# Peptides against a protein of PDB entry 2AUS, part 121

Target 1, 323 residues: chain A of PDB entry 2AUS
Amino acid sequence: ADIKREVIVKDDKAETNPKWGFPPDKRPIELHIQYGVINLDKPPGPTSHEVVAWIKRILNLEKAGHGGTLDPKVSGVLPVALERATRVVQALLPAGKEYVALMHLHGDVPEDKIRAVMKEFEGEIIQRPPLRSAVKRRLRTRKVYYIEILEIDGRDVLFRVGVEAGTYIRSLIHHIGLALGVGAHMAELRRTRSGPFKEDETLVTLHDLVDYYHFWKEDGIEEYIRKAIQPMEKAVEHLPKIWIKDSAVAAVAHGANLTVPGIVKLNAGIKKGDLVAIMTLKDELVALGKAMMSTQEMIERSKGIAVDVEKVFMPRDWYPKLW

## One batch from the design tools (peptide; made by RFdiffusion4, then SolubleMPNN)

Design b2_p18_1_s2 (from b2_p18_1, 7 letters changed)
Fold by OpenDDE base, seed 5:
Structure b2_p18_1_s2 (fold): chain B 323 residues (1-323), chain A 18 residues (1-18)
Amino acid sequence: as target 1 above (323 residues)
Amino acid sequence: SKKEEFLERRKAYRESLK
């Protein structure tokens, strides 16, 4: 999520009609909910699926999905995509995660040794998925982006860790304990970040959602429920983006592949095969797709399929058909 | 169940707003 991507402008004269579409900040409350993502503070105890089912019941929704499973005992940042935005979770599943973990050591270890050994776990680690994982138990590499020790109190080590998606912190702590020679286990775990979603003013509880929905439905106050739900575009902030002409939006919204002439601007560093977000000039999410060209090829070529459109989010009627 | 506790808290909250 933290990769600053350069924006390359291909057409500096491209304008957008302000009458077309619904920018993320200008959606009526019902439409905002239909295209929303909640930055949920998942309580410890329930499964991520139970929490999603409760949100659906609280907000009277037909569909919702989460941006990456938290274990029942794990609390913190769980993005929950709503209704028409439900499928945006595919952008969040592969996103990096941050956790705060409490590791309990099974023996006494000098603080300097704890710090030295934990630093060695920054970078690539080999993990085997736990038995309860839906993932095949094959050995796989995962990246630990950083480990920040927050506090050491005897055998208790509080640390922040940034990791690649599907890194098991429990397994990391087990391996750290083995490397320290005393063994260790995960006492507590909280997820503090999931891609673009973090612990900030947008983080809400299930109780907040009950209250805010009540204020809207019974008291006519939409402000709280509006703030509690982020636009679906938040869920793609970490992806490379391609911004398209108004004339290309309706075609892509109908499921047509994005061709090179439709591109106004794009992020640097797109590779063939990357998941990309197709955006309007008003930063509305049109679709997710697979890049069929690199950034360089999209700049140099005058024609061809730039993006194979996999999932459309934008309604077909937000922009006129200009073909 | 944590679901029942949540639903009870939701009910209690709705009752406190009446």
Scores: peptide ipSAE 0.008, ipTM 0.417, DockQ to the pose 0.045
Fold by OpenDDE base, seed 2:
Structure b2_p18_1_s2 (fold): chain B 323 residues (1-323), chain A 18 residues (1-18)
Amino acid sequence: as target 1 above (323 residues)
Amino acid sequence: SKKEEFLERRKAYRESLK
């Protein structure tokens, strides 16, 4: 998520009409909610599905979805996409995750050995999905991006870990315990990051949402509920982006594929098959799609399908039809 | 209608940009 992508400008003279669209920071409160994502601090106890159902009741919503399941006992960062933004969760499911974990060792191990063995688990690991997962129980490789030991207190090891999506921290801790020769289990787990969502000023509780909704509905104060809900565009910050001409926006919003002439600027390093976000020049999310060309092909070619549009978010009437 | 409500919200938004 932290990889700064270079922006290549293809049309430096392309302007946008300020009368068209609804920039993420300027949406009316009802529209902001309709295109919102909550950075929820999920409490321990409830399932991720129960928490989504509670948010729907609190905020009087018809639909919502979460950006990747947390087990009942696991707390922390759960992105919850609202209403018309619900399907943006598909961008968050494959995103990297960070956790803080408490590992309890079943025997005494010297601290130097703990540090040495845990460092060996950085990189590629082989995991088998747990019995309770909907995923076929085949062995699969996962990346551990980093392990940072925060504290060692006798048999208790507190550590931060960055992992590929669908890495099981409980399984990682089990294998670390086996490598240490004493065994280990996961005592506590908190998710501190899910793609672009982290522990920051945007993190809110279920209690905060109750209060902030009340302040809006009973007191007419929009500020708190507005700050508690992020624009759906936050949920695609980690994706490569393609910015399009105003004249191309309505076509893409109607489900047409993006063609090369519609591109104004794009991120470097897009490969064929990548999930990309199609943006307006006002940084509004139009659609998600599959890149049909590399960045280089999108620069060099004058025509052809650049993106196969898979999911439209923008309403058809935000921009005029210019065809 | 949902269209009229959208046009009202779009009007309010354009007024908030002034």
Scores: peptide ipSAE 0.006, ipTM 0.290, DockQ to the pose 0.023
Fold by OpenDDE base, seed 4:
Structure b2_p18_1_s2 (fold): chain B 323 residues (1-323), chain A 18 residues (1-18)
Amino acid sequence: as target 1 above (323 residues)
Amino acid sequence: SKKEEFLERRKAYRESLK
């Protein structure tokens, strides 16, 4: 998520009409909620689905979805996409995750050995998914991006870990324990990051949501509920982006594929087959789609399908049809 | 300790469910 993607400008003369669309910072509160994502601090106890159902009840919503399951006992960052934004979770499911874990060792191990062995688990690891996972129980490689030991207290090791989506921290801790020769188990786990969502000022509890909704509905105070809900565009910050002409927005909003002439600017390093976010020049999310070209091909070519549009988010009427 | 702080935070989150 922290990789600043270079922005390549293809059309430096492209302007945007300020009267068209609804930029993320200019949505009326009802529209903001319809295109919102909550950075929820999931409590330990309930399932991620139960928490989503509670949010729907609290906020009087028809639809919501979460950006990646947390086990009942696991707390922390659970992005919950609301209403018309519900499908944006597709961008969050494959996103990197960070956790803070408490590992308990089943024997005494010198701290130097703990540190050395845990460092060896940075990089590619082979995991077998747990039996209870909906994922096919095949051996698969996963990336551990980093392991940061926060504290060692005898047999207790508190650490931060950044991982590829679908890495099982319980399995990682089990393998670390085996490598240490004493065995280990996961005592506690908290998710501290899910793609662009982290522990920051945007992190809210279920209690906060109850209070903030009450302040809005009973007291007419929108500020709290507005701050508690992030624009759906937050949920795509980690994706490669393609910014399009105002004249292309309505076509894409109708489900037309993005063609090369519609591109104003784009991120470097897009590969064919990548999930990309199609954005307006006002940083509004139009759609998610599959790149049919690389960044280089989108620069060099004058025509062709750049993105196969999979999921439209923007309403059809925010931008005029100009074709 | 960072461990104690982490565990206390986890307790507070369990209590907020009651």
Scores: peptide ipSAE 0.095, ipTM 0.770, DockQ to the pose 0.048
Fold by OpenDDE base, seed 3:
Structure b2_p18_1_s2 (fold): chain B 323 residues (1-323), chain A 18 residues (1-18)
Amino acid sequence: as target 1 above (323 residues)
Amino acid sequence: SKKEEFLERRKAYRESLK
């Protein structure tokens, strides 16, 4: 999410009709919910699936999905995509994560040694997935982007850690404990970030959602439920983007692949095989897809398939068919 | 009002995250 991507303009004369589409800030409340993502503060205790089921009941929804499992005991940032936005969670699965962890050491270690050893775990680490993971238990590399020690109290070490998706903090703490020579275990864990979703004013509880929904349905006050739900476009902020012509939107919304002539502007550094977000000129999410070209190829070529469209989000009728 | 009580609970929740 923190990577600033350059925007390369391919067609500087491309205009957008203000009457077409529904920009994220212009959606009626019902439509906003249908294309929404909740930045949920998952409580400790329930599974991520139970929490999603509760949100569906609270908000009277048919479908919802979460942006990456938190264990029952783990609290914090759980993005929950709603209804028509449910499939946007696929953009959040590969996103970086941040946690605050409490590590308990099984012996006394000088603070200077704790700090020195934990610093060595920044960078590439080798992990084996836990037994209960859907992932094969093969050794794999993962990136630890940073470790920030917040507090050391005897054998208790509170730290912030930024990690590549699918890094197991419990395994990291186990390896730190081995490197310290005394052993360690994870006492507590909270997720503080999942890609573009973090601990901020948008973070809401299940109780908040109950109250917000009540104020809307019983009192006619939509303000709170509107603020509690982020537009689905939030869930793709960390992805490379391709912005397309109004004339290309309806075709992509019907599931057609994006061809090079439809591109108005795009982020630098797209590689073949990257997950990309296809956007309108009003920053509406049309679809997710796989890049079939690099950024450079999309600039230089006059024709060809730029993006293999995998998941359409935009309704077919928001933009006119111009083909 | 239920709205004011809610805003207070929301404030307290945001403070509990700090």
Scores: peptide ipSAE 0.015, ipTM 0.501, DockQ to the pose 0.906

Design b2_p18_1_s3 (from b2_p18_1, 9 letters changed)
Fold by OpenDDE base, seed 4:
Order: C-alpha cells, then structure tokens, then sequence
Structure b2_p18_1_s3 (fold): chain B 323 residues (1-323), chain A 18 residues (1-18)
C-alpha cells in the first residue's frame, strides 16, 4: 500500500469547475456518511458481520459492508463502508494486510534461531487455505512482505507481519513452528493495517461511534462523527488512479466506459486487467473499473476504451452532461 | 514489555464489550 505511484499528465491544461461535484472534504455531514468508510477497531468476540450490523443500528444505516473478514477472536482494523460507498470494499479485499501476532512455541528455541528462521519466511510462501475458508483449498503462493520481531519472551514471540491479501497468519505460524522443530500455534492476532487503513487517529471503536452519533443527533455537534467517518476515496488510495476531464465525469457516472480522450492524468504501472479508480480532478471517486489498456497504451493511443467501468459511486447529477 | 502491553490492550478491548 505504501507504493508511491508516479503520476503521468496527459493534459496539463485541463481545468475543473469548482461548482461541480462534492470533494471529499466539502461534503455535508449526511452526504459524507452516505459516501463514508469507518476505520473500525473491531473488538475480539463478535464476527465481522455482527459488527457491521451493530454499526448499521448505531448510525441508522440501510446498508454497509466490510473490507475483509476478521475472525471472531481477531481484533483490529476493519474498514466498514457505508451506504452508497458499500461496494468500495472490493478495493480493500485485494489490499495488503498487516498484523501483530503472538506465536507460542511448543518447545524451547534459542532466540538467534527464532530470528533466523522467521527471516526465512519473508518473501514467497506456499499456503493451502484452511477448511473453513470460502477459498478453494489449492496450494497457492503468497507474499510475506516483512516480518518484524517485536519481542521474544521464552516461548512467546510477538511479531509484526505484512502480507499479501489472503495470507493465513495461523498457517504461517504453524509452518514457522515446524521449521523451528518444536511446533507453534497462534495465541493472539490483531490486524493493524488493511490497505490504506491503519492504526492511526482515524481508528474508532463501537463505543466511540455510539457517543459521536449521540453528540450529532442530540447535541448538534457534527465534528466527532465527521472525523470518525473517512471519505470513500480513502478506500481507494492504494489503487492506481485515472483522473478524468469534467466533460467525461457525467458519462462515467451514467455507467459509460472511460475512453482515452477523457484522461487528464494517470498513475504509472497500470496493467491490462488491473482494478483502477476513476477520479475527478477534485479527487472524487467516480467509479471502479478494469483497465483495458496499460498506462503506456493509454498514453500512446488517441482513442479506445481505457477502463471497463464496473462500479459507479458518483451520483449522476454532480457533474453536468457534456456529451 | 511490548508483549504485556499487547495483552493488556486486548483485555481492555474485550472488557469494553461487556
């Protein structure tokens, strides 16, 4: 998620009308909620679905969805997309994750050996999904981006791990234990990052949401609930982006595919088939789609379908129809 | 220790549901 993407400008003269749209920082509170994502600190105990149901009740919402299941016993970062933003969770499912895990060893192992073996698990690993997973139980590679040992206390190893989406930390710990020769199990797990969502000032509890909603509805104080909800654009920060002309926004908002002439600027490194975010020049999310061209093709070609639009988020009336 | 803090925070989060 920390990959800074280069921005390539195709049209340096493109301007945007300040009267059109609603930039993420300029949405009225009701509209902000309709296009919001909560960085929830999921407590241990409830399922991710139960927590989403509670948020819907607390905030009086019709629809919400989460950016990747946490097991009941697992706490931490659970992005919850609200109302019209609900479908933005598809951008978070493939995003990298970070965890803090407590591994308990089933025997005594010298600290130097623990450190050496855990370092060997950085990089590509082979995993088979557990039986309880909705994913087919075929062997697959996953990337472990980093392992940071935080503390070793006898048989207890606290570590931070960054992983590709769908890496099973329980399985990783099991394999580390096997490699150490003594066996191990996952004692505790917390998710500390899901793509652009991390443990920061935006992380809120269910209790916070109850209080903040009360302050808004009963006391007329919007500040807390506004800060507790991130704009949906936060949920796509890790995706490659394509910024489009004002004249193209309404068409895309109506479900038209993005054509090359509509592109003002774009990130480098887009490949055909990538999930991309289509943005206005005010950094408003218009839609998610599948890239039909590479970045290079989008630069070199004068025409053609650049993005197959899959999910529209922007209302049709935020920008005028200019086609 | 970092481990003690981690476990403490977990327990606090668990209790917050009660």
Amino acid sequence: as target 1 above (323 residues)
Amino acid sequence: SKLEEFLKRREERRKSLE
Scores: peptide ipSAE 0.364, ipTM 0.902, DockQ to the pose 0.048
Fold by OpenDDE base, seed 3:
Structure b2_p18_1_s3 (fold): chain B 323 residues (1-323), chain A 18 residues (1-18)
Amino acid sequence: as target 1 above (323 residues)
Amino acid sequence: SKLEEFLKRREERRKSLE
């Protein structure tokens, strides 16, 4: 999520009509909710699905989806995409995650040894998915980006860890325990980040949502519920982006693939097969798709399919049909 | 301590559902 991507301009003369579309900051409250994502502080106890069901009841929604399962006992950052934004969660599945974990050691280990061994687990690790996972139980590599020890209290080790998507912290702690020679288990876990969503001022509880919805519906105060819901575009901030001409927006919104002539600017480093976000010049999410070309090919070529459009988000009527 | 704060916050979040 924190990788700064260079922006390459292909058409420096491209303009956008201010009357077309609904930029993320200019959506009426009802439309903002329809294209929203909640940065939910999931409490420990309920399943991620139960929490999504509660949000749907609280906010009177037809559909919602979460940006990656948290176990019942695990708290913290659970992005919940609402209504028309529901499928934007697919952009969050491959995103990096951060956790704060409490590891309990099964024996006494000197603090210097704990620190030394845990540092060795930064980088590539080998894991087997747990039985309850929908993922095939094959050995696979995962990246541990960083481990930060927050506190050591005897046999209790509180630490922050940044990991590649689908890294199992329980398994990591088990392996750390083995390396320490005493064994260990995961006592507590909290997710503190899921891609662009983190512990910040946008993090809200279920109770906050109840109160904020009440303030809107009963008191006519929309400010709180507006702030509690992020625009769906937040959920794609970590993806490589392609910005398109106004004349291409309606076609993509109808499910047409993006062709090279429609590109105004794009991020560097796109590879064939990458998940990319197709954006308007007003930073509205039009669609997610699979890159069929590299960035270099999209710059050099005058024609061809740049993106195979997989999921459209933008309504068909926000931009005029110009074909 | 950071650990005490972490555990306290967890308990507060758990109780908020009761």
Scores: peptide ipSAE 0.376, ipTM 0.905, DockQ to the pose 0.048
Fold by OpenDDE base, seed 5:
Structure b2_p18_1_s3 (fold): chain B 323 residues (1-323), chain A 18 residues (1-18)
Amino acid sequence: as target 1 above (323 residues)
Amino acid sequence: SKLEEFLKRREERRKSLE
């Protein structure tokens, strides 16, 4: 999520009609909810699925989805995509995660040794998914981007860890404990980041949502519920983007693949097979798709399929048909 | 301490569900 991507402009004269579409900051409240993502502070106790069900009930929604399961005992950042935005979670599942974890050691270890060993776990690690995981239990590598020790109190080690998606912190702690020679277990875990979603002013509780929905429906105050829901575009901030001409938007919104002539600007470093976000010039999410070309190919070629469109989000009528 | 704060916040979030 923290990778800054250069923007390459193919058409520096391309303009957008301000009358077309609904930019993320200009959606009526009902539409904002339909294309929203909640940065939920999941409490410890319920499953991620139960929490999603509660949100659907609280906000009177037909559908919602979450951006990556948190275990019942795990709290923290759970992106919940709403209604028309539900499937944007596919962009969040592969995103990096950050946690604060409490590791309890099963023996006494000098602090210097704790620090030294934990530093060795930065980088690539080998893991096997736990039995309860829906993922096949095959050995796989995962990246630990960083470990920051926050506090050591005897046998208790509080640390922040940034990891590749699908890294099991419980397993990491187990392996750290083995490396320390005393064993360890995960006492507490909180997710502090899921891709672009982090602990910030956008983080809300279930109780906040109850109150904010009430303020809107009973008191006519939309400010709180509006602030509590992020636009779906937030959920794709970490993806490489391709910005398209107004004339290409309606076709893509109808499920047509993006062709090279429709591209106005794009991020550097797109590879064939990458998940990409197709955006309007107003930074509206049109669709997610699979890149069929690299950035370089999209620059050099005059024609061809740039993106195989997999999921359309934008309504078909936000932009006129211009073909 | 950071640990005490972390545990306190967790407990507050747990209690909020009761």
Scores: peptide ipSAE 0.367, ipTM 0.903, DockQ to the pose 0.049
Fold by OpenDDE base, seed 2:
Structure b2_p18_1_s3 (fold): chain B 323 residues (1-323), chain A 18 residues (1-18)
Amino acid sequence: as target 1 above (323 residues)
Amino acid sequence: SKLEEFLKRREERRKSLE
């Protein structure tokens, strides 16, 4: 999520009409909620599904979805997409994750050995999914991007870990314990990051949402609930982006594939098959789709399908039909 | 310590549901 992607401009003269669309920071409060994502601090205890059900009740919503399951005992960053934004969670499933974990060792190990062995688990690891997962129990590789030991207190090891999506921290800790020769288990786990969502000023509790909704409905104060909900565009910040002409927006909003002439600018490093976000020149999310060309092909070609549109988010009437 | 603070925050979050 922190990788700055280069932006290549294909049409430097393209302008956008300020009267069309609703930029993320200029949506009326009701529309902002309908296209919103909450950076929820999930408490330990409830399931991710129970928490989503509570949010729907608190905010009087018809639908919502979460950006990746946390176990009941696991706390921390749970993105919850609301109403019309519900399906944006598909962009968060493949995103990297960060956790703070407490590992308890089943024997005494010198601190230098703990540090040395844990460093060896940075990089590629082999895991088998747990029985409770919907994933087939095949051995698979996962990336551990980094391990940072925060504190060692006897047999208790507090550490931060960045991992590829679908890495099981419980399994990682089990394997570390085996490598140390004494065994270990996961005593506590908190997710501190899910793609672009992290522990920052946007992180809110269920109690915050109750209070903020009350302030809006009873007192007419919308500021708190507005700040508690991020625009759906936040949920695609980590994806490669393609920005399109105003004249192409309505067609894509109707489910048409993006063709090369509609592209104004795009990120470098797009490969065929990548999930990409199609954006307006006002940074509004139009759709998610599969790249049918590389960045280089989208620059060099004058025609053809650039993106196979998979999921439209923008309403059909925000931009005029110009075809 | 960082560990004590981590455990304290976890307990506070657990109690907030009661």
Scores: peptide ipSAE 0.370, ipTM 0.904, DockQ to the pose 0.048

